# Designs tried in a protein design run: peptides against a protein of PDB entry 3H8D. Part 68

Target 1, 122 residues: chain A of PDB entry 3H8D
Amino acid sequence: DMKRQQRFFRIPFIRPADQYKDPQNKKKGWWYAHFDGPWIARQMELHPDKPPILLVAGKDDMEMCELNLEETGLTRKRGAEILPRQFEEIWERCGGIQYLQSAIESRQARPTYATAMLQNLL

## One batch from the design tools (peptide; made by RFdiffusion4, then SolubleMPNN)

Design b2_p14_7_s3 (from b2_p14_7, 8 letters changed)
Fold by OpenDDE base, seed 1:
Structure b2_p14_7_s3 (fold): chain B 122 residues (1-122), chain C 122 residues (1-122), chain A 14 residues (1-14)
Amino acid sequence: as target 1 above (122 residues)
Amino acid sequence: as target 1 above (122 residues)
Amino acid sequence: EPDQELVEELLRKE
C-alpha cells in the first residue's frame, strides 16, 4: 500500500572508544533510517573511519533495526526526523541505488516503497 | 496514485504596506503549500492581522497557486521545504480538518492525498 | 549525549 507514510530519520553516534575523550577527539558517526509506514525499508550508517553501511529490508533484516517505528520513539525525538532528500542524497552518494537494485535482482529485497520507486526510475 | 510524492513548503511574506518600514515594524505572514505530486492539494496562509486562510484543491483552485511544483521553484529554494507534521500541525490548529471534510461532503474537493487520508481517519 | 543511548539500542544487532 503506497498510501503508507514515508518517514526518514537521522541520529548521531559516538564510538564507544571515544565516549570519555575530549570533545575534539570524539569522532561522530551518523545513523539513518527510512520507514515505510511502521516498518523499516532502508538503513544507512556513516562511520568516521570505515566505509558506509547500506541495508535494505528483506536482505539485511538481521542487521537492521528490529523495532517498528513507534517502538523506536524517533518520531518523538526532536531533531531526528529529516526530509526525504536529506536521506536520498547520502544514499545515492554511498551507492545505495546500485545496492538496492542488486538486492531486487537477486530476489533478496522485500517489496517496499523504495523498491517501487527504484523500479519506476529504471 | 498514492505513490505520488507528498511535499510541503513554507515561505514568509511581508505585507505590502510594511515593505519600506523599519524591520521592527514589518509584520511577517506565512504561506504554506502541500503538493501531491506535481499538483497542489492544500494551501494555507497565516496573516499577522487577519484570520488564517485555508484552501483545498477543487474547491479553491482560483485562489490557489496556479503553478505546478516544478514551476514554483520551491524545491530549489533553500529552507522552503518542511516536514509534513510542520504543515499538519498548523492545518489542524486552523480548522483544516473540518474545512476539508466540508469540501468533501459538498462534493467540491478534488480527490487528493489529503482527501484520502482524511477519509481513512474518519 | 541523549542520542547515544538510542543509537546503541538501534545498533545493538551489530
Scores: peptide ipSAE 0.060, ipTM 0.576, DockQ to the pose 0.457; fails the geometry check
Fold by OpenDDE base, seed 4:
Structure b2_p14_7_s3 (fold): chain B 122 residues (1-122), chain C 122 residues (1-122), chain A 14 residues (1-14)
Amino acid sequence: as target 1 above (122 residues)
Amino acid sequence: as target 1 above (122 residues)
Amino acid sequence: EPDQELVEELLRKE
């Protein structure tokens, strides 16, 4: 359903190895999510010391956020919501288009707003 | 009895409407339980397409798990048991504190570890 | 809740 509201979120995290260190020694990562209505469509994790992680609904359900949008509380957390382009820019830089395309072609991706947009792009 | 072991569990479920669909079209929900010793104290259900369901002993007995802890087999199901905070975080986000408080104030809640903790918090 | 705690829950499946 293309009429569903597309909402994007970002929150920082500290690596487990760093969480008890002094602030200057804590390296920040970033957790991103795209929700297509109440359901997550894409997830992305930026890490200071390893490659980014890209996840798409259907293919990567076991590795993605298990909560629906309302259950996460993200809509009620000031500063968590970001603009679409703030997500898409990073997604593209991390190879998200190719990742999602491969998931579609392998028939692993669940149809979402993201899959529809990509299929119209190609 | 504050000496009773507090144990928490989570298991996934598929919506009835999705259980005969392809995997990519199955939206996962989550069932949570807090057991105060052998007896359930709180239950919580996360759904992909509707508000979370919160249930507390005494008030919601008719809607809650009817089995005691051992009868559920949850203690023998690998991956089912979760940490207290894994339950409490979601409980709080879903308005569980207010829900339980209202149940206490209306004299509907059965005294449990959860009611005791809340009454010490307020 | 702190961002770290939220992320811990959101990433717990990894």
Scores: peptide ipSAE 0.058, ipTM 0.329, DockQ to the pose 0.250; fails the geometry check
Fold by OpenDDE base, seed 3:
Structure b2_p14_7_s3 (fold): chain B 122 residues (1-122), chain C 122 residues (1-122), chain A 14 residues (1-14)
Amino acid sequence: as target 1 above (122 residues)
Amino acid sequence: as target 1 above (122 residues)
Amino acid sequence: EPDQELVEELLRKE
């Protein structure tokens, strides 16, 4: 069902290790999510001092948001929702295409809008 | 200044220890805040498997939200704001009256709308 | 978890 609404979100986070440090020592990360309808399809965490964490449904379910979109409250948080390209730009920079491709090839990826789009692209 | 706007908020949280567990093992908690004008007066964390954490301004400043209300973005998150009674009901159930009373008596509480109301009640 | 991260954001200065 490729007609599900695709929605993208971004929120900041502080690294757990930095949570009790002085503000100047708290480096902000960014949490990104792509929801394919009610369920998350891709998740991405952008860090200032380590490689990005890329996650795709089916493969990384246990590391990804387990709440459906409505349960997250993201749709109700002003400024959290971003344009598709704002997600995709970072996704691409982080090697998301290759990551998802590998997940598809390894049969670990759950079919989502993201997998379908990638299959169309390749 | 008892004419400051009193605003109450509630958001869910997952316990740090549960963040990487299966969904069935992630028990949701609830974070509550009472803002007396721009500054937090009371904070409360409702947990499924441990006593609630009750916090009052002046006494527990270091454990409470350090951001003013505007900085939190809570006013811009739909569904976060709750009615006063929705906060007070939980506060009362958790022993908040006694907690705040003790903080007043120990001279640890900072005067807030909450302290004033309690002083009127007792 | 977005809720946890959101709470963290709200509880501490960035």
Scores: peptide ipSAE 0.034, ipTM 0.369, DockQ to the pose 0.353
Fold by OpenDDE base, seed 5:
Structure b2_p14_7_s3 (fold): chain B 122 residues (1-122), chain C 122 residues (1-122), chain A 14 residues (1-14)
Amino acid sequence: as target 1 above (122 residues)
Amino acid sequence: as target 1 above (122 residues)
Amino acid sequence: EPDQELVEELLRKE
């Protein structure tokens, strides 16, 4: 639905193994989320020491945020919300286009703003 | 077209009369723009000493930015791009919903993402 | 610093 607001968020995370290390030894990862209205459409995790994780609604529901946007508190977290392009740039670099496309073609992707946009692009 | 990226920008401006005053006497206004793809859809100007100016494509073309987004250099200007909600919040407060609605009803508004969204909202 | 609490909640399913 075109009524739904597309909102994007990013929060850093520390690897569990680095949790108690000195700050200089805490390598940050980055958690990204795209919410299509209240529900997540895409999730992305950049890790300091392993390949990125890309997740799309429908296919990866069990690995993605289960909270609606309001429940996450992300909208109230200073510095969490990012511009669409800030998400998309990383998404594209990580092969997100192909990932979502594959999910669509395999009929695993739940229809979202992201799937619609990709279908319009291709 | 759902393909077009919605991008929002804000830049400060100094009143002409304050241009050469000391910094403490330079009251800033704010120029806002909503670009629906390459072309402006909405423009908004917050002034320190007069009512806000709201402008919508079609109706106010002669008063709005005539450059396409790329020509403006806004995408390359650090700190210029803002979140959609940062635009919408001010737009709403300034009566932008009613302004655009009136432009639609008078058949003056050019169809844009903004007009489509408003039509979906109402 | 990261908000580890939120991260853990959001990443708990990983």
Scores: peptide ipSAE 0.059, ipTM 0.598, DockQ to the pose 0.452; fails the geometry check

Design b2_p14_7_s4 (from b2_p14_7, 7 letters changed)
Fold by OpenDDE base, seed 2:
Structure b2_p14_7_s4 (fold): chain B 122 residues (1-122), chain C 122 residues (1-122), chain A 14 residues (1-14)
Amino acid sequence: as target 1 above (122 residues)
Amino acid sequence: as target 1 above (122 residues)
Amino acid sequence: EPDTALVEELLAKR
């Protein structure tokens, strides 16, 4: 149902390799998620020292958040929710349009708001 | 089409009575808008010294923004766009649910994302 | 400081 709420979130993370380092040596990455209703549609990870990771529902389910939105607690985390554009801007810069397009063409993408919007764009 | 982007905006305004007063005597109100795609679905005004104003598409067209979203320039105004919850929180506090409900029941409301969401809630 | 446990757990699986 296209009535599903589109919500976007961003939280910082410390990479596993830095978990036990001093605070000054912990490099922050950023975890992004787009939820299409209760379920994740897209996930994106900005890392301090490696290429961004792009993930789309259907194709990358094993690597994406498996919790529904309510289960994540993200909606209750102050500062976690971001504007759609704040997600999309980074998504676009990271090649997300092409990534999702490829997933659609290969029939790997699960239909989401994101796939619908992309199909409208092309 | 429920694929329409839901975007929310808030800008301050100075009430007409304060236009010619010294800065310290200008009381700021807040103008809120919910756009369902290109067209406004809801408008809300917080005033410093009078009750909030709630407006819904179809019923209050003459008092609402008549420009489409692009024409407003709001999408290009830094800080104007707000999270859906930032709108909804105020909307709810101001009795917006009841206002929209009444507009639906009286057949005055134009169908929008807002009317659809309310119908889902009830 | 935000709780990043969920994300860090996911990252640890990589």
Scores: peptide ipSAE 0.068, ipTM 0.600, DockQ to the pose 0.342
Fold by OpenDDE base, seed 1:
Structure b2_p14_7_s4 (fold): chain B 122 residues (1-122), chain C 122 residues (1-122), chain A 14 residues (1-14)
Amino acid sequence: as target 1 above (122 residues)
Amino acid sequence: as target 1 above (122 residues)
Amino acid sequence: EPDTALVEELLAKR
């Protein structure tokens, strides 16, 4: 709801194996985050050489960003913040709706804006 | 809810009186729009020489953009789309919450994502 | 371009 701000971010990363390669040989991944207020709700990682990783709060806490939004500094990084649809479009393509739905049904998901919106959609 | 995409846009405008003045003398206004799916939910206008104008669907239909989102071409205009907070921040500063609330209470507002979110906030 | 330090740190933990 309007009580918490929904904000989305995207940051590129270079895979560890490519860190010391020539720039042309550094394959980029993309790290995505959805913050529901100060707390992460969803995370997504696009990798150049493996399947996307989808993560949802509650279920995947140990694999997700452990910092609150302010601690990340994402709000102060130029070009990091993205439009909601820029997140959702990729999320949907990667099967995020089904992933979150399954997490809700299995009672693994922590209630977030994302879970609430999905329940409205279904 | 997730069934309709919430998108926000901002476009500068030059007041009619300044259209033929030198660029340095063209005071800019800003036109803001919130679309709840294809239909406008809120509109806001910042003027250089008069109070902001706040408009909400249902109450102010005749003063708002009459085109659906696709007809506006806003989705195809580079730099037009803005983050939700970029709209909300200005909306709040201009008294938009109170304006929309009053429209709801007077039964003048058409139900939109904006009205639903406000009811969640209050 | 955004700073990748946070992401790199997070990925390193995996």
Scores: peptide ipSAE 0.061, ipTM 0.621, DockQ to the pose 0.346
Fold by OpenDDE base, seed 3:
Order: structure tokens, then sequence, then C-alpha cells
Structure b2_p14_7_s4 (fold): chain B 122 residues (1-122), chain C 122 residues (1-122), chain A 14 residues (1-14)
């Protein structure tokens, strides 16, 4: 039985180094998250001046959101929630499928909706 | 294992009776759909001048979209796809939970993501 | 505009 909601979010961020710069000099990055029920399954970060970062549950827990979805307040942030495809399109472009696959093969990935979906496609 | 994408769509419609009226006299309704993977699980219709219509797979197949998701072209219609909550909020307001529950209890509902979620909440 | 505090905190841990 499918029992968990899949929800996706995107938040812009300004690099710490740009924090006190003039607005025109603040390059915007994007933080993405996929929540499988209450807990994050995937995280992705787009940076203006370095390669994207991909993170998957189990493997990268220490670098990912440690709060459950409700604790984040993301559901209450206007404009934060995005469509699944808005996440997946970027995930795919950034090599997320291969990244998650490798995590599964190395037994680093925690089972999530994302792992199940990937295994379903293989 | 969760294996199917849950996708939601909304399309406006004009009543047949208003088809040839002036724009100001065309009352707009809304057609909603929840797809559990390729097949529709729930459908909902908001009308400007009559009660909403609720439909669930298994029970109301004859009144629901008979095409799979890809066949509908909904995924290619700009602005058609909506967030899950945008569907669920309306569904709940219209008494959808009770409607689906009744369909389950009467053994009319086909198992879907929607039925699983409902049973998870009871 | 969404609050970036959470993201900034997470990014700072790297």
Amino acid sequence: as target 1 above (122 residues)
Amino acid sequence: as target 1 above (122 residues)
Amino acid sequence: EPDTALVEELLAKR
C-alpha cells in the first residue's frame, strides 16, 4: 500500500559570502527537497558558481535537512512547494538518477519512495 | 513499495448551455482529476450553478476519464497540473472523504492510492 | 519571499 505523501519544495538562497553585498551582487542559488512522508528523501542544491549538489537519504543524512517536514515550516512558506516534475526535471539534469542508483548499489541509500521508483524503472 | 506517481490536474470548462453566449454570460466550472499512475483515481467537477460532482474509480468508471494520463494530453497542457493540496482542499470541502469511504464500505471502490490513504487515516 | 534561514543553516554546516 502506498501510504506516504510525496512533496517537493524549492527555496532560494544567497551564498554566505554574498550576504552583505549589494542586491545586484548577490547570486541566487536554489535549494530543493523531496519529502517522502515526513522525512526528506532527496535534497538538491543549485549553485551559481559551482556544480550542483545531490544528496540522498541514508547516504548523505549528515548534509541533509534533519527536521521532519512539519518542523521545517516549508508547508507554510508561500511559493515554496513545487510540483514533482519541477524537482525531477532538475534532478535528472543533474545526474540524480545515477547518483541514487550508485547509492543503492553501494548499500548506502535508505529505502524511500525515490529508491522504489528508481528500482521500478530498472 | 510505492511505485506510482500521483498527479493532479484542473481544467476549466464552460457549460454547454453557455457555449454560444457572450463571454460575460459564460459561467466557468472546473474539472479536477487525480491520477494514480497512468489511471484516474478520483474526479471532481465544480459547477457554477449546481452541487459539485465527486467520482471515484471502480464506482464511477463510466462517468470518469477513460483515457490513461498520457492519452489525455494533460501533462502537456500548460497550467493544467496542480499541487496535490490544490486538489485535496477542494475534495475535502466537497465531502470527498465521506464519498470515498462510502464507496469502500460498499465494495464499489477500486483500490487506488486514494483508498489506501483514506484507510491509513482511519 | 521565502525565509532562507533554514537553507543557510544547512549550507553553513558544510
Scores: peptide ipSAE 0.067, ipTM 0.612, DockQ to the pose 0.344
Fold by OpenDDE base, seed 5:
Structure b2_p14_7_s4 (fold): chain B 122 residues (1-122), chain C 122 residues (1-122), chain A 14 residues (1-14)
Amino acid sequence: as target 1 above (122 residues)
Amino acid sequence: as target 1 above (122 residues)
Amino acid sequence: EPDTALVEELLAKR
């Protein structure tokens, strides 16, 4: 339902190639997640040296977190939670609207808060 | 069955408190996993400033990775895979034998290669 | 803390 709480999170990661480099030589990526209630709806990854990765529920389930929100512990990780707009601004810049729209049109997207909002926008 | 391949992995993580610190001030933790075939059997987390976390299948499923081995991509991450003894030595030092034994005795542990080996040892 | 590790797992195949 549309009564589910929408929560957004961001955590940093170090790319595999930099795992064993000196700390000063590790370029940081950012992992973003949108949870529609307990379940992930969208995921996004900002990389320092390659294009962003955009993922949406239904289409990209195999590449997305399988844990429900409580299982991730993200709500208990200080600094992980971000404002909706902090997610959406990056999502939009990365072409997330087009990506999700295409997933809806191909019937690959699972219905989520994100799909509903997009359909209201268009 | 006991014909399943046993594979062990280790990847680093940065604790939440250090997420936004300068690279040189980020203390590294280590996440360990034992996979019995495609499914996780044991998980262990070394933290720089708190006791290790030990987790065993059946008992701690809600706190453990839900992805099968192939889904994790760990086998494709260079430097992630470790030798069995590299896992077991840390497991033993952290009290893993006692932890798993207690889980078996309380009938909370799912049967795995790890439970079988422990029962052979005792 | 395991959150970062989870992300690393997901990134391993990318």
Scores: peptide ipSAE 0.067, ipTM 0.460, DockQ to the pose 0.119

Design b2_p14_8_s1 (from b2_p14_8, 4 letters changed)
Fold by OpenDDE base, seed 3:
Structure b2_p14_8_s1 (fold): chain B 122 residues (1-122), chain C 122 residues (1-122), chain A 14 residues (1-14)
Amino acid sequence: as target 1 above (122 residues)
Amino acid sequence: as target 1 above (122 residues)
Amino acid sequence: EEPDLELYLRLTKF
């Protein structure tokens, strides 16, 4: 159902090892999510000292947020929601297109708005 | 059941208004929780620019963590768990004893390890 | 405008 609302969110995080350090000594990470209706479609994490983590529905369900959108409370968190392009720009830079493509081709990806859009692009 | 394991946790948080500022310009808050077995008994929040928030089970359920301990993932978060005294010292400084006492006397508090200990102390 | 601390707990996996 491509009529579902596409919503994107970003929140910062600090590594557990840094949580008690002075602010200037904390390296900030970023958690991103794409929700296709109530369900998460893509997730990515930018870390200060390791490669980005990319996750897609179907393939990476065990590592992704298990809550539906309403349960997350993200819609109620000021500043959490971002524009689609703000997500996609990072997704592209991190190799998300290739990652999702591989998941589709291996039949591991669950159909989402993201899979549909990519399949239309290719 | 006073045989339940008492566990205490602390995690930092950053105000939504500060989330995109440079680390040195972010004022850090702290979230504390006391779990009496699987269920939260007490919660408190230290804020950089307002009075501490104190919450006790039964009275403040709507404002407290709704997840049981296992669902929070706190037991798996490195550095999150703290010693009982690390919680109690802050609780006492924030007026937690009086707060819990009032909740007991008004019959708003749900019985927990914390209520039992306080009632034994008084 | 208080921080949603439960959100942090739910979204952070370890």
Scores: peptide ipSAE 0.348, ipTM 0.724, DockQ to the pose 0.113
Fold by OpenDDE base, seed 4:
Structure b2_p14_8_s1 (fold): chain B 122 residues (1-122), chain C 122 residues (1-122), chain A 14 residues (1-14)
Amino acid sequence: as target 1 above (122 residues)
Amino acid sequence: as target 1 above (122 residues)
Amino acid sequence: EEPDLELYLRLTKF
């Protein structure tokens, strides 16, 4: 429940189309995930050439990571795990609070640690 | 050694630029991997807008998956694992035999099950 | 860390 371990991860990515370009022509993106226990609660992606993507469990399940935390291997990837605030800072900057709030109000969001924290704030 | 389990995987990808386009405007690519035991032996990528990419261990390590098989989580991703022939058919069609042969001849290829099989053929 | 295409592709849905 709210006692589940909250863990956050970030990995860089290069678009497949850019993978074999010269370094100066490779535009880097960032993939972020918040896991509430074994299951993903929030996901976001920063892209070099389009608006950020924000995803929340319940609403965006079809577009989010389908693997449980252990299956992802993220806990074993060096440097992938980040501090909660490192996630939240970007989440907030990208309008994640409003996005999740809207998902809660529309009853699309699955209850998670993230929804609980937001509902505690509001 | 040659007794290591040979496992093959395929996952689709959509270019980040196409991710939020209408379905008719999303061009799908495919990522393939051959694991010789815990380590990758071959990788290939089919793209909708450029030639296929072929990669072999030893020669292309810097461009290939750096995770061991367990770390990838591919064995736990539903539908990702494919039959050997499903990989080989595409590999052959893309010129993979010649690519690997050239890597062997130039002494760039790391010995794998794939190099052994090819050298048995030739 | 360097970008990992495989990991990104594996973790995202298309």
Scores: peptide ipSAE 0.387, ipTM 0.753, DockQ to the pose 0.511; fails the geometry check
Fold by OpenDDE base, seed 5:
Structure b2_p14_8_s1 (fold): chain B 122 residues (1-122), chain C 122 residues (1-122), chain A 14 residues (1-14)
Amino acid sequence: as target 1 above (122 residues)
Amino acid sequence: as target 1 above (122 residues)
Amino acid sequence: EEPDLELYLRLTKF
């Protein structure tokens, strides 16, 4: 139900191809997640040299984090948790609203807090 | 010492250029690692469209995994760990024996379980 | 914050 806790997280990552480069050549990406209760609702990846990746539950399950929130260890990683607006601001800039809307309209999106909020705005 | 546990791992990776292609166009590469105790001894990368990359401790430190085994999370990733022969078979096919031998002879290789085993064969 | 390979590997699907 919509009473589930909404939690948002962000971690930096280094691309596999950059793992072994000098520090100045290791361009950081950013991995974002929105958890609706124990399960992921949205995932987003900012890359230094390619378009952002947007993923929504139901549609993109095979490409998204498969661990529940506790299994990820994100709640125990200091500095990983972010405010809702910190996620949403990036999500919006990346075209996430339209992406999720399309997933809803095509009936690919699993109902989540995110789908409910979006439907309330439309 | 040579009593350290030898562990081998393999994970797939997708080329940056293929990240957003359709599944059938996302050619997978393979990342291999040999850990001699907590530290990497050998690394190998199989690519779908270029020669394999071979790396050995001491010589190629700047291009190899810098994390200790526990930090990689590989031991906790289901399906990542492989048998020694599964690594060695690919290593041999890729010319790894000669690569490591040359690194030893040039005094570039750091002594590892791998160098010890190779020296025993020569 | 510094990148965490361990965490990234757990969270992503290769």
Scores: peptide ipSAE 0.371, ipTM 0.723, DockQ to the pose 0.446
Fold by OpenDDE base, seed 1:
Structure b2_p14_8_s1 (fold): chain B 122 residues (1-122), chain C 122 residues (1-122), chain A 14 residues (1-14)
Amino acid sequence: as target 1 above (122 residues)
Amino acid sequence: as target 1 above (122 residues)
Amino acid sequence: EEPDLELYLRLTKF
């Protein structure tokens, strides 16, 4: 249902292997999520020293957050929620449009708000 | 207190340079932790292309996990917790017994379950 | 904003 609330979140992270190094050796990454209602639709990770990771529901379920939105606690974490455009800008820069398009064409993507929006754009 | 719960954890990491190589070219590292109650007692890192890193409480505090066990979320991370022997086997192979013994003898080690066990063995 | 190890570990898979 396209009436479901779309919510976007971002949190910084330091890789577990870097967690206890000196500050100059702690490279910060960013974890992004798009929730279509209670369930994740897209996930994205920016890493300081490797290519971005793009994940879409249906195709990448085994690698994506398995918690529903309420279980994540993201809605209760101050500073975690972001505007839709703050997610989409990074998604687009990382090649997310092509990634999701490919997942749709291969019939790997689960239908979400994101797939519907993309199909309306093309 | 020797009655404190001893819990052990392991999480993997892949070198950034290997992240997007073929599986046979991805060399996996491992991060290990021993928690004596809420606080870390030992930490260990296995790397595919450099010597193991051994760390003991008191001596290596600045290089070890600074979070209490609850703060790490390790107890809630599926697949992270391991059996005591799974930690000890690697610890022993990496020279951990001698490392901890040396830390005790130099009065660098903070008393933990690990130091007590070692002192009972010798 | 400071990284949250606990939250990151809960949200990611390995």
Scores: peptide ipSAE 0.376, ipTM 0.725, DockQ to the pose 0.452

